# Ledger of designs, part 54: peptides against a protein of PDB entry 4N3Y

Target 1, 83 residues: chain A of PDB entry 4N3Y
Amino acid sequence: ETRDQVKKLQLMLRQANDQLEKTMKDKQELEDFIKQSSEDSSHQISALVLRAQASEILLEELQQGLSQAKRDVQEQMAVLMQS

## One batch from the design tools (peptide; made by RFdiffusion4, then SolubleMPNN)

Design b2_p15_5_s2 (from b2_p15_5, 7 letters changed)
Fold by OpenDDE base, seed 1:
Structure b2_p15_5_s2 (fold): chain B 83 residues (1-83), chain C 83 residues (1-83), chain A 15 residues (1-15)
Amino acid sequence: as target 1 above (83 residues)
Amino acid sequence: as target 1 above (83 residues)
Amino acid sequence: SVMAPLEEFERRLQA
């Protein structure tokens, strides 16, 4: 009878709404996770970039120092040979 | 009448199922996005780590070279003074 | 050392 159909549809509707609610909650949690993960990754990458840049600056300074030291040695050798 | 209730519930059920289907699709897309984003971030971080490691090795070599050059200059100066 | 913290991070990333 129609009454039985109503009861069945009401049950089905409740089940569908329960699943919808759960799925919407899960989706929201994933969105939150994506946002947090993106921020964490961005921060980590920025830190690594800064570290790499600091190392590059130090490398340039050391290369300059090494070149200067080699020039100084060559100059000293020239003086020695002329002495 | 009960017949009108059945029709109303059927409409509500269809609407709920449509929303459920859409939300489940959205959730799946977010899961796919998370997976891809995680792989991309992992790869980028690994590349930066390798670059940093290469720079550190070069720094060590340059520091050793600079120290050696300094010693060589000092030795040359000593010879010069004794000459 | 620049490598020490990065190596630790790399290990965690691969775990």
Scores: peptide ipSAE 0.036, ipTM 0.352, DockQ to the pose 0.025
Fold by OpenDDE base, seed 3:
Structure b2_p15_5_s2 (fold): chain B 83 residues (1-83), chain C 83 residues (1-83), chain A 15 residues (1-15)
Amino acid sequence: as target 1 above (83 residues)
Amino acid sequence: as target 1 above (83 residues)
Amino acid sequence: SVMAPLEEFERRLQA
């Protein structure tokens, strides 16, 4: 019956519309999430990179200090042996 | 006294070495963490991008379907009105 | 050094 068929199609249309709206919302949320996540990750990584750089500088300083200290000890030992 | 001075310097050297080793370890751990975090984030973002793409395709299909359904309803109504 | 690869990653992430 045509009337019933029309009603059925109207229902299908409403259902499809609901799904469309839901999907549109979901897509937007996903895009927003990606954007936020990317920015957060980028910032975090940048901070960690800077930290790693600082550690590298410290390492170089420590290595230099160790070398100097070693030389100082050697010199002092030489003095001691000459006493 | 030279002997005591040497001993002090030896201690300082040991302390510096310990600090160096610790810092080296910390730096390595940070590098590893950055690598892991970056990879994880990249994979996650990629997955979400694909999901967004899929949603976009679905949206297009739904829009097309809605348009068709609307036309179908209109046609059926026309038939009904002619009965 | 991990600096260069990380910088490249950040560049791609921000693109």
Scores: peptide ipSAE 0.052, ipTM 0.476, DockQ to the pose 0.026
Fold by OpenDDE base, seed 4:
Structure b2_p15_5_s2 (fold): chain B 83 residues (1-83), chain C 83 residues (1-83), chain A 15 residues (1-15)
Amino acid sequence: as target 1 above (83 residues)
Amino acid sequence: as target 1 above (83 residues)
Amino acid sequence: SVMAPLEEFERRLQA
């Protein structure tokens, strides 16, 4: 019967729409999660880069200090040897 | 006394070198951590992107199905109304 | 440079 067919198709349409809405919601949630995760990772890495930069500066200072100390020792030893 | 100065400077040199080595080690560990974290995040995000793509395909299929179902219902209703 | 790969990574994440 045509009427029964129509009713069946209407039900299928509603079911399909429900599934579509659910899938759209799931996709949106996944996209939001990816976005948030990416932002979190980016911020974390940026912070760690800054820490690495601080360590680099400290290294440079220590290297300079080491070089100066070595020169100072050599100079003092030269004076001592002349005595 | 010059000799005492030399000994003091030698000690300072050793201490500076120790600090330098420690800082270099810390920096290296931090760089390694950042590298590993970045790789992990990249892989995770890639996997999630693939999941999102799968959802997108499913959405497209559902949308097509919904459109077809709507057309089918309209066609059947037209037949019914002509009766 | 250690920073270059990290900068590229961050750029890609934000693109």
Scores: peptide ipSAE 0.055, ipTM 0.473, DockQ to the pose 0.024
Fold by OpenDDE base, seed 5:
Structure b2_p15_5_s2 (fold): chain B 83 residues (1-83), chain C 83 residues (1-83), chain A 15 residues (1-15)
Amino acid sequence: as target 1 above (83 residues)
Amino acid sequence: as target 1 above (83 residues)
Amino acid sequence: SVMAPLEEFERRLQA
């Protein structure tokens, strides 16, 4: 009968709305997690990149220093040998 | 009247279920995004760590080489000066 | 140490 149908639909509607609210909350929690996680990851990656860059610069400086030192010693040895 | 109430509740139920389905889909998309993003970040960080490690090893080698070269040149110069 | 912060990060990542 129509009255029983109304009651059934009211129950179903309440159940659907309850589930909707729960799902919306879960979605919000995921969005918050994504936001925080992405920020954390970005900061960590940036720090690693900067450190890698610093290391690369130091490597280049050391390579230049080593090359120059080798040239200097060769020059000094040449001078001493020529004297 | 009851008949009109039934029709209204049926419409509301359909609307609620449609919204529920949409929200569930959005949630699933966020979960998929989190999964993929976390994997990508992990891989990227691992690559950066390995690169940093390789650079550090090379730096140590260069520092040792430079120190040894300096010692060698000093020794050679000493020999040449003493001769 | 250049590796110290990176090693710590790796540890946290693997934990």
Scores: peptide ipSAE 0.041, ipTM 0.354, DockQ to the pose 0.026; fails the geometry check

Design b2_p15_5_s3 (from b2_p15_5, 8 letters changed)
Fold by OpenDDE base, seed 3:
Structure b2_p15_5_s3 (fold): chain B 83 residues (1-83), chain C 83 residues (1-83), chain A 15 residues (1-15)
Amino acid sequence: as target 1 above (83 residues)
Amino acid sequence: as target 1 above (83 residues)
Amino acid sequence: SVLQPLEEFERRLLE
């Protein structure tokens, strides 16, 4: 019966439209999330890179100081043993 | 006192090393997270695109069917009124 | 490894 077919198709059309709108919304939200997440992460990574570089410089300076201090102690000990 | 300086520098060096290792680990974990997240999202977006396209095709088919059904009903009604 | 020189330094320091 054609009248029943019309009603059935109307229901299916509404359901399909709802699904399409939902899918389009979900897609857009996901793209927005990825964009925002990548920007946030990029900033964090940049900050961490700078932090790591600063730590590396500090380590080099500390190594130099430690080596010098060790040498100075050994020199003083040698002098004491000879006195 | 030089001996105390050596001990102090050793402590500072260990702390700096811990910080460097932590920072490098955090950076790597963040990069891994971004990579995994982007891959997951890319797959989801692709699936949603296909789903949306399928829904669009379905909508077009349903619209055609609905239009045809409506025309058929109107034609039948016209015949009934003339009889 | 960027930490290799540090590890070697620490090892030599403890000798």
Scores: peptide ipSAE 0.089, ipTM 0.493, DockQ to the pose 0.009
Fold by OpenDDE base, seed 4:
Structure b2_p15_5_s3 (fold): chain B 83 residues (1-83), chain C 83 residues (1-83), chain A 15 residues (1-15)
Amino acid sequence: as target 1 above (83 residues)
Amino acid sequence: as target 1 above (83 residues)
Amino acid sequence: SVLQPLEEFERRLLE
């Protein structure tokens, strides 16, 4: 019967629409998740870069200090050796 | 004493190097994670797009079928009403 | 919305 076919198709259409809506929602949620995750990670990376830069600066300072201290010790030893 | 200063600076330098190395490693791991996550999600999105497209095609078919069935019912009713 | 036309179709079909 054609009327039964109409009813069946209406049900199938609703089911298909639900499927489509679900899929679209899932896709959007995934895209949103990626965007948020990427932004969060970008901020973390920026913070890590700053920390690394601070460490680099400290290393340079320590290296300079170490070099100077070494020179000072050498000079003192030289004086003692000559006295 | 200058010699003590040298020893202290050597220790501090090693500690700073360790800190820098750790920070650089953490940064790299985070970047790698983002890259992998993004690629995985991209594949998932592609799959979802295909599923959505399949649903859209099905919906179009159902819409056409439903329209035809509706027309058939209307024609039958018209005949009955005129008989 | 991709679903907008379909929703309208369903509405018209039921009328």
Scores: peptide ipSAE 0.120, ipTM 0.507, DockQ to the pose 0.010
Fold by OpenDDE base, seed 2:
Structure b2_p15_5_s3 (fold): chain B 83 residues (1-83), chain C 83 residues (1-83), chain A 15 residues (1-15)
Amino acid sequence: as target 1 above (83 residues)
Amino acid sequence: as target 1 above (83 residues)
Amino acid sequence: SVLQPLEEFERRLLE
């Protein structure tokens, strides 16, 4: 009976619509998650970059200091040896 | 004593270098994580897109079917009323 | 299209 077919199609349409809404919602939530996750990670990476840069600067300073200290020791020894 | 300063600086240099290596490693791991996570999410989203598209097609078909069924019922009723 | 924003998102994600 056509009437029965109409009712069946109405049900199927409602079910399909529900599925569509669910799928679209899930998709949106995933997009939002990725966006938020990326932003959080970006901030963390930025912080790590700054830390790395600070370490690099420190390394340079310490290397220079070490070299200077070494030279100072050698100069002092030279003076003593000449005494 | 300068000699003591040299030794101290050597230690500090080693410590700073260790910190640098650790920081750079952590940064790289985070970048790798983000890359992998994004790829995984991209695949999931693609699947959801396909599912949503399928639902949209189904909705269109069902809507057309429903409309046709409704018309068929009305036509049948019209014939009966004219009898 | 309802899915266009998502498609654009996917495109950007892969860039």
Scores: peptide ipSAE 0.067, ipTM 0.477, DockQ to the pose 0.024
Fold by OpenDDE base, seed 5:
Structure b2_p15_5_s3 (fold): chain B 83 residues (1-83), chain C 83 residues (1-83), chain A 15 residues (1-15)
Amino acid sequence: as target 1 above (83 residues)
Amino acid sequence: as target 1 above (83 residues)
Amino acid sequence: SVLQPLEEFERRLLE
């Protein structure tokens, strides 16, 4: 009967709508998660970059100090040998 | 003594280098993680989009079917009343 | 590599 078919189709339509809504919600939640995760990670990466840069500066300073100290020792030896 | 200072600076330099290397490694690992996570999520989102689109098509078809069925019932009633 | 200059320095130091 056509009337019964209408009722069945109406139910199926509601079910399909629910499925669509659920899928859309799931998609949105995943997108939100990625966005939040990306932002958090970005901040963490930035912090690590700063830490690395600080270490680079320290390395440069220590490198220069070491080189100078080495030169000082060599100079002292040269002076002694020349005396 | 300058010679002892050289030794100390050399040790400090090695320590600083280790710190820098560790920081760089940590940064790289985080970047790799984000990249992998993003790719995985992107694929999942794409799948959900396709599912949503399929549901949309189904909804459209069901809506049309429902509308047609409704019209059929109304037409039948009209015919009966006109007879 | 950011470490390359340091590696070169260490090499020279050991010479």
Scores: peptide ipSAE 0.093, ipTM 0.497, DockQ to the pose 0.010

Design b2_p15_5_s4 (from b2_p15_5, 8 letters changed)
Fold by OpenDDE base, seed 5:
Formats: C-alpha cells, structure tokens, sequence
Structure b2_p15_5_s4 (fold): chain B 83 residues (1-83), chain C 83 residues (1-83), chain A 15 residues (1-15)
C-alpha cells in the first residue's frame, strides 16, 4: 500500500537525518581537536627550537672562550719562558 | 496525492543519504589526518628532544673544559711565578 | 645549521 510506503519512507528519512546530524557533530569535534592539537604542537616545537637556539649560541661562546683560553695560556707561558 | 508524496519522500531520502555519505567520508579523512599529524608531530618532537639533549651534553663538556683551562692557566702562571 | 630542519618544520606549522 502506498500509505504504508509513505510512512516507511518518513521513518527512514528521519533516521537518516538523525544520523547525519550526529556525523556532522562528530566531524566538528574532530576539526576542533585538530585545531587545538596543531596549536599545542606548534607552541611546543617553537619552545624547543628557541631553547635549542639558545644552547647553540652558548655552545659557540664556550667554544670561543675555550679556544681563547688555550691561546692565552700558551701566550703567557711563552712570555714567561722568553723572559 | 499519496503517490506524489511517496516520490517526494524518496527524493528527500536519497538526498539525505548522499549527504550522509559525504559527511562520513569527510569525517574519515579528518580521522586519517589526525592520525598522520599526530605521528608526524611525535616523531619531530622526539628528534628535537634528542638533539637538545646532545647539545646539553656538549654544553656541559665545554663548560668543564673552559673551567679547567682557566684553572690550568692560573696554575701554570703560579708555578712560573714561584720559580 | 643543525637547527635548520627544525626551523623549517616550525615554519610549516605556522603557515
């Protein structure tokens, strides 16, 4: 009967719409999660990069200082030995 | 007419199902993206941590070397001055 | 620089 078919289709349509709404909500939640996760990762990586850069600068300074210290001790010894 | 109503509902149902399928596909793509992004971020952060640790070790070594070099030059000068 | 690949990665994240 056509009437029964109409009622069946109406039910199916409501079910489909409900599922669609649920799926759209899930998608939105995932998008929000992606956004938050991406921001968190970016901030953490930025902090690591900055810290690594600071360490690199200090390394270069220490290397220079060590080299200079070595030269200074050699120079001072040379001066003392020559006198 | 009931027949016309049936046809209309059938169309609406097909449209809803098509939209549902599309939304489900979009959700799946986001899930895949999240998975891949999370893995990539984890690997990158791990690499940064390891590099930072290596730099930290080298910094400590250089600091020790510089301190020792300073002590050595002082000791050598003291010995030379006392002789 | 050892940090260059990391900096490039950071730039991609910020874009």
Amino acid sequence: as target 1 above (83 residues)
Amino acid sequence: as target 1 above (83 residues)
Amino acid sequence: SVLQPLEEFQERLES
Scores: peptide ipSAE 0.043, ipTM 0.358, DockQ to the pose 0.023
Fold by OpenDDE base, seed 4:
Structure b2_p15_5_s4 (fold): chain B 83 residues (1-83), chain C 83 residues (1-83), chain A 15 residues (1-15)
Amino acid sequence: as target 1 above (83 residues)
Amino acid sequence: as target 1 above (83 residues)
Amino acid sequence: SVLQPLEEFQERLES
């Protein structure tokens, strides 16, 4: 009967709408999760990059100091040998 | 005494070199950590993006089905009203 | 797509 068919289709429509809403919610939650995860990673990486840069500066300073110290030792040795 | 000064400088040189090696190691570990963290995040985000895309496809299918179901119900109602 | 910015970010991470 046409009447029964209409009622069946109306039920299917309601069920489809429920699934649509659920899927939309799930998609949004996934997108939000990805966004948050990405932001957290970005911030952590930024902090680590800063630490690495600080270490890089220290490394350069140590290298320069080491070179100078070597030269100073050599100069002092030369003076000692002349005495 | 010059001899004592030389020995002191040599000790300082050794200490500076030790610190240099330590700093180089620390820097390398930080860089490796950043690289690994970035890769892990990338892989996780990729997986989540795939899931979100699957949900997006399902969403589109549901939307199309919902629209068709609505049209079908309307058509059946029209037939019913004519009878 | 609303996912495009995220996908672009992911691509940058991989490169």
Scores: peptide ipSAE 0.056, ipTM 0.468, DockQ to the pose 0.024
Fold by OpenDDE base, seed 1:
Structure b2_p15_5_s4 (fold): chain B 83 residues (1-83), chain C 83 residues (1-83), chain A 15 residues (1-15)
Amino acid sequence: as target 1 above (83 residues)
Amino acid sequence: as target 1 above (83 residues)
Amino acid sequence: SVLQPLEEFQERLES
């Protein structure tokens, strides 16, 4: 009968909306996660870039020092050979 | 009347399920995106780690060379001063 | 530059 059909449809509607609510919540959580994860990764990688840059500077300084030391050794050797 | 109520509920049910389907699809797309994004990031960061490690090794070698050069200069200076 | 790939990666991430 129509009355029974109404009750059935009401139940189905409630169930459908419950599932919709759940799914919408899940979607929202994923969106938030993506946003947060992206931001976190961006900051972490920025920090890594800075670290790498610091290492580059150190490398350059060491190379300069090595080159200078080499020159100094060569100079002293020349003096020694001329004495 | 009950008949009109049935029709109304049927419409609402259809609309609810349409929205549910759309939301579920969106959720799935986000899940897939997160998965793919995580994998891509993981590989890229792994590569960066390797590069950083290579830089560390180079730094150590340069430091060793610098130290040795320093010692050599000191030795030659000592010899020169004793001549 | 040794940092070039990392810098490029960062730029892509920030865009």
Scores: peptide ipSAE 0.041, ipTM 0.357, DockQ to the pose 0.025
Fold by OpenDDE base, seed 2:
Structure b2_p15_5_s4 (fold): chain B 83 residues (1-83), chain C 83 residues (1-83), chain A 15 residues (1-15)
Amino acid sequence: as target 1 above (83 residues)
Amino acid sequence: as target 1 above (83 residues)
Amino acid sequence: SVLQPLEEFQERLES
């Protein structure tokens, strides 16, 4: 009976629409999640980069200071040996 | 005393190196995490896109079927009214 | 197309 066929197709159409809407929503939520996650991680990485840069600068300063201190010790030893 | 200063600077240098190494490692781990997370999400999104496409095709087919079914009912009604 | 935004997003991820 054609009437029953129409009603069946109407139900199937509603189901298909619901599935499509759900799938599109899920996809959008995932896109939003990735965007937010990437932004959060990017900010954290930027902070870590700054810390790494600070550590690198400190290393350079300390290495130079250590070299100078070593030279100072050697100079003092030379003076002591002269007496 | 200069000797003590040298030893202090050596300790500070070691600490600075350790901090630098740790910071660089943490940054790399975060970059790797973002990369992996993005890849996983991308694959999931691709699957959802395929599902959405399938739903869209089904919707088009069902809409066409529904329209045809409606026309069939109308045609049958016209025949019935002629008798 | 309804899926165009998603396709564009995928293209950005693959780039």
Scores: peptide ipSAE 0.068, ipTM 0.410, DockQ to the pose 0.023; fails the geometry check

Design b2_p15_6_s1 (from b2_p15_6, 11 letters changed)
Fold by OpenDDE base, seed 5:
Structure b2_p15_6_s1 (fold): chain B 83 residues (1-83), chain C 83 residues (1-83), chain A 15 residues (1-15)
Amino acid sequence: as target 1 above (83 residues)
Amino acid sequence: as target 1 above (83 residues)
Amino acid sequence: SSLLQELEDLRRILS
């Protein structure tokens, strides 16, 4: 029966459309998640970079201080040995 | 007393060196953490991209199927109306 | 310094 066949096809069409709508929604949610995740990661990385930079500055200052302290010790030792 | 001064400076030098070593360790740990976090994020993003691509392919297939189904319904309806 | 540059590159890629 052709009429019954048409009804079957109409049902199949509705089912397919429902599936398409669901898939489109899922894809959009995934895209949103990826975008948000990327932004969150970017912010976190930026914060960590700043922290690493602060540590690097501190390290350089400490290295300079150590070098100066070494020189000061050597100078004082020289004074001792010469006196 | 110069000798006492030298001893003080030596202590300060040791303390500074200890602090430097600690800071270097902390920095290394931070770098390792950042690297690991970045790699993990990269892998996750890649997986999500693949999933999104799969969904896109499915969407295209569904769209094609829907179009075909629509045409089939229209054809069957035409048969009905013509018979 | 190389690490910081690498991190900045990654940040740029992610953004």
Scores: peptide ipSAE 0.053, ipTM 0.447, DockQ to the pose 0.022
Fold by OpenDDE base, seed 2:
Structure b2_p15_6_s1 (fold): chain B 83 residues (1-83), chain C 83 residues (1-83), chain A 15 residues (1-15)
Amino acid sequence: as target 1 above (83 residues)
Amino acid sequence: as target 1 above (83 residues)
Amino acid sequence: SSLLQELEDLRRILS
């Protein structure tokens, strides 16, 4: 009868509300996880970028040194040939 | 003497070249690592975003269901009061 | 250093 139907609907309403609450919580946890993961990745990438930049600087310095050494050898060879 | 100096410089040049080669290799390895790490993170984040979107859809459906259930209860209560 | 720029762009996107 109608009264029993109302009680059933009230139960269903409570169940739906409980599921809604659970889903809201799960969604929030997922969003928080994504945010945290993104921040962690961002920070790691930043650190690695700095390392790559340092390596690039070292490479440039070595290239300059190599070029200078080559010039020095050439100069000394010229002196030797004149002696 | 000059000849010995030249030989020393030639050795230094070879050493510098070896270090340059090593540094170039190390730099490339670092870049490859960064690229791979970034791709992995990107793919994981994309998957998580899709999951979050699915949860959002479910949340909306539950909210709609809850609203409908509330209306149904109200209608049945009205019928009950008239009986 | 196009790779470095790409990495910085990616970092910005992830933020």
Scores: peptide ipSAE 0.056, ipTM 0.449, DockQ to the pose 0.021
Fold by OpenDDE base, seed 1:
Order: C-alpha cells, then structure tokens, then sequence
Structure b2_p15_6_s1 (fold): chain B 83 residues (1-83), chain C 83 residues (1-83), chain A 15 residues (1-15)
C-alpha cells in the first residue's frame, strides 16, 4: 500500500541524507588539509629561501675573498721577482 | 493524501541523491588533486635538495681555496722579507 | 640565484 511506500521512501531518504552528511564532512576535511598543507609548505619554503639567500651572500663573499687573495699572491710574487 | 506524500518524498530523495553524487565527485577530485600535488612537490623538492647539495660542495671548496690562498700569500711575504 | 628562484617558484605554486 501507499503507506508502506511512504515508510520505505522515508528510510531511503534518511540513508541518503546520512551519506550526504558524511561525504560533505569528508570533503571539508580534505579542503582543510589542502589549505593547511599549503600554508605549512609556504612558510617552510620562505624559511628555506632566507637560508639560501644567506648562503648565497656567503658564497659571493668567499668568491670575492678568493679572487682578492689570488691578486695579493700575484702582487707579492711580482715584488719578489723585482727584488 | 498519502499519494501526495509519496510524490514529495520521491522528489526529495532524487534531490538528495543528486547532491550526494555531486559531492562524491567533488571529493574524488580533491583526492586526485592531493595525490598529484604531493607527487609533484616531492619531485621538485628532491631536485632542490640536489641543487642545494651542489651549492654546499661549492661553498666548501671556496672556503678551502680561500684558506689556501691566504697561506700562499703568507709564504710569499715570508720569502719577500728574507730576500 | 637560480636555486632561490626555484624555491620562490615553489612557494608561489603552493600558495
């Protein structure tokens, strides 16, 4: 009878809504995960960029120092030869 | 009447199932995105690690070169003074 | 500077 059909449809509707609620919750958790992961990665990369910049400055200073040291040696050798 | 209730519930059930299907699709797309993003990031990070290691080796070589150059200058100065 | 640029690019992509 129609009454039995109503009861069956009500049960099916409840089941569908339960699954919908669960799936929406899962989706939200994934969105939250993506957002948090992106933020964490962004901050970590920023720290690594700063560290890399410091290393690059040091590298440039060492290159300049090495070049200067080589020039100094060459000058000393020239003085030695002329002495 | 009960017949009208059945029709209403059938409509509600169809709407719920449509939303469920859409939400499940969206969830799957997010999972796919996370998987792909993780793989891409992992490979990119590995490449950056290798480059960072290369820079570190260069840094060590420059430090050694600078120290050696300094010693060479000192030796040349000593020779000059004794000449 | 190439390494720095790659890190900055990665940051941009993940943001």
Amino acid sequence: as target 1 above (83 residues)
Amino acid sequence: as target 1 above (83 residues)
Amino acid sequence: SSLLQELEDLRRILS
Scores: peptide ipSAE 0.051, ipTM 0.366, DockQ to the pose 0.019
Fold by OpenDDE base, seed 3:
Structure b2_p15_6_s1 (fold): chain B 83 residues (1-83), chain C 83 residues (1-83), chain A 15 residues (1-15)
Amino acid sequence: as target 1 above (83 residues)
Amino acid sequence: as target 1 above (83 residues)
Amino acid sequence: SSLLQELEDLRRILS
């Protein structure tokens, strides 16, 4: 019966519309999440890069200090041997 | 006394070396963490991008379906009015 | 130093 068929199609249309609306929302949320996640990760990585850089500077200073200390010890040993 | 001074410098050298070793380890751990974190984030983002793409395809299909359904309803209504 | 540059590149890619 045509009337019943129309009613059925109207229901299907409403259901499809509901699904569309839901999917639109979900997609938007996913896009927002991706954006936010990327930004958060970028900031975290930046902070860690700076920390790594600081550590690298410290390492260079320590290496330099060790070299100097070694030379100082060698010099003092030479003095000791001359005594 | 020179001997005591040498011993002191040797101790300082050992301490500096220990600190250097520790810092080297810490730096390496930070670098590894950054790398792993970046990889994990990248993979997650890729997955979410694909999901968003799928949702977009679905949205297009639903929109098309809705348009068709609307036309179908209109046609059926016309038939009903002619009865 | 090269590693730090690589990490910065990764950051750029993720942003």
Scores: peptide ipSAE 0.053, ipTM 0.450, DockQ to the pose 0.023

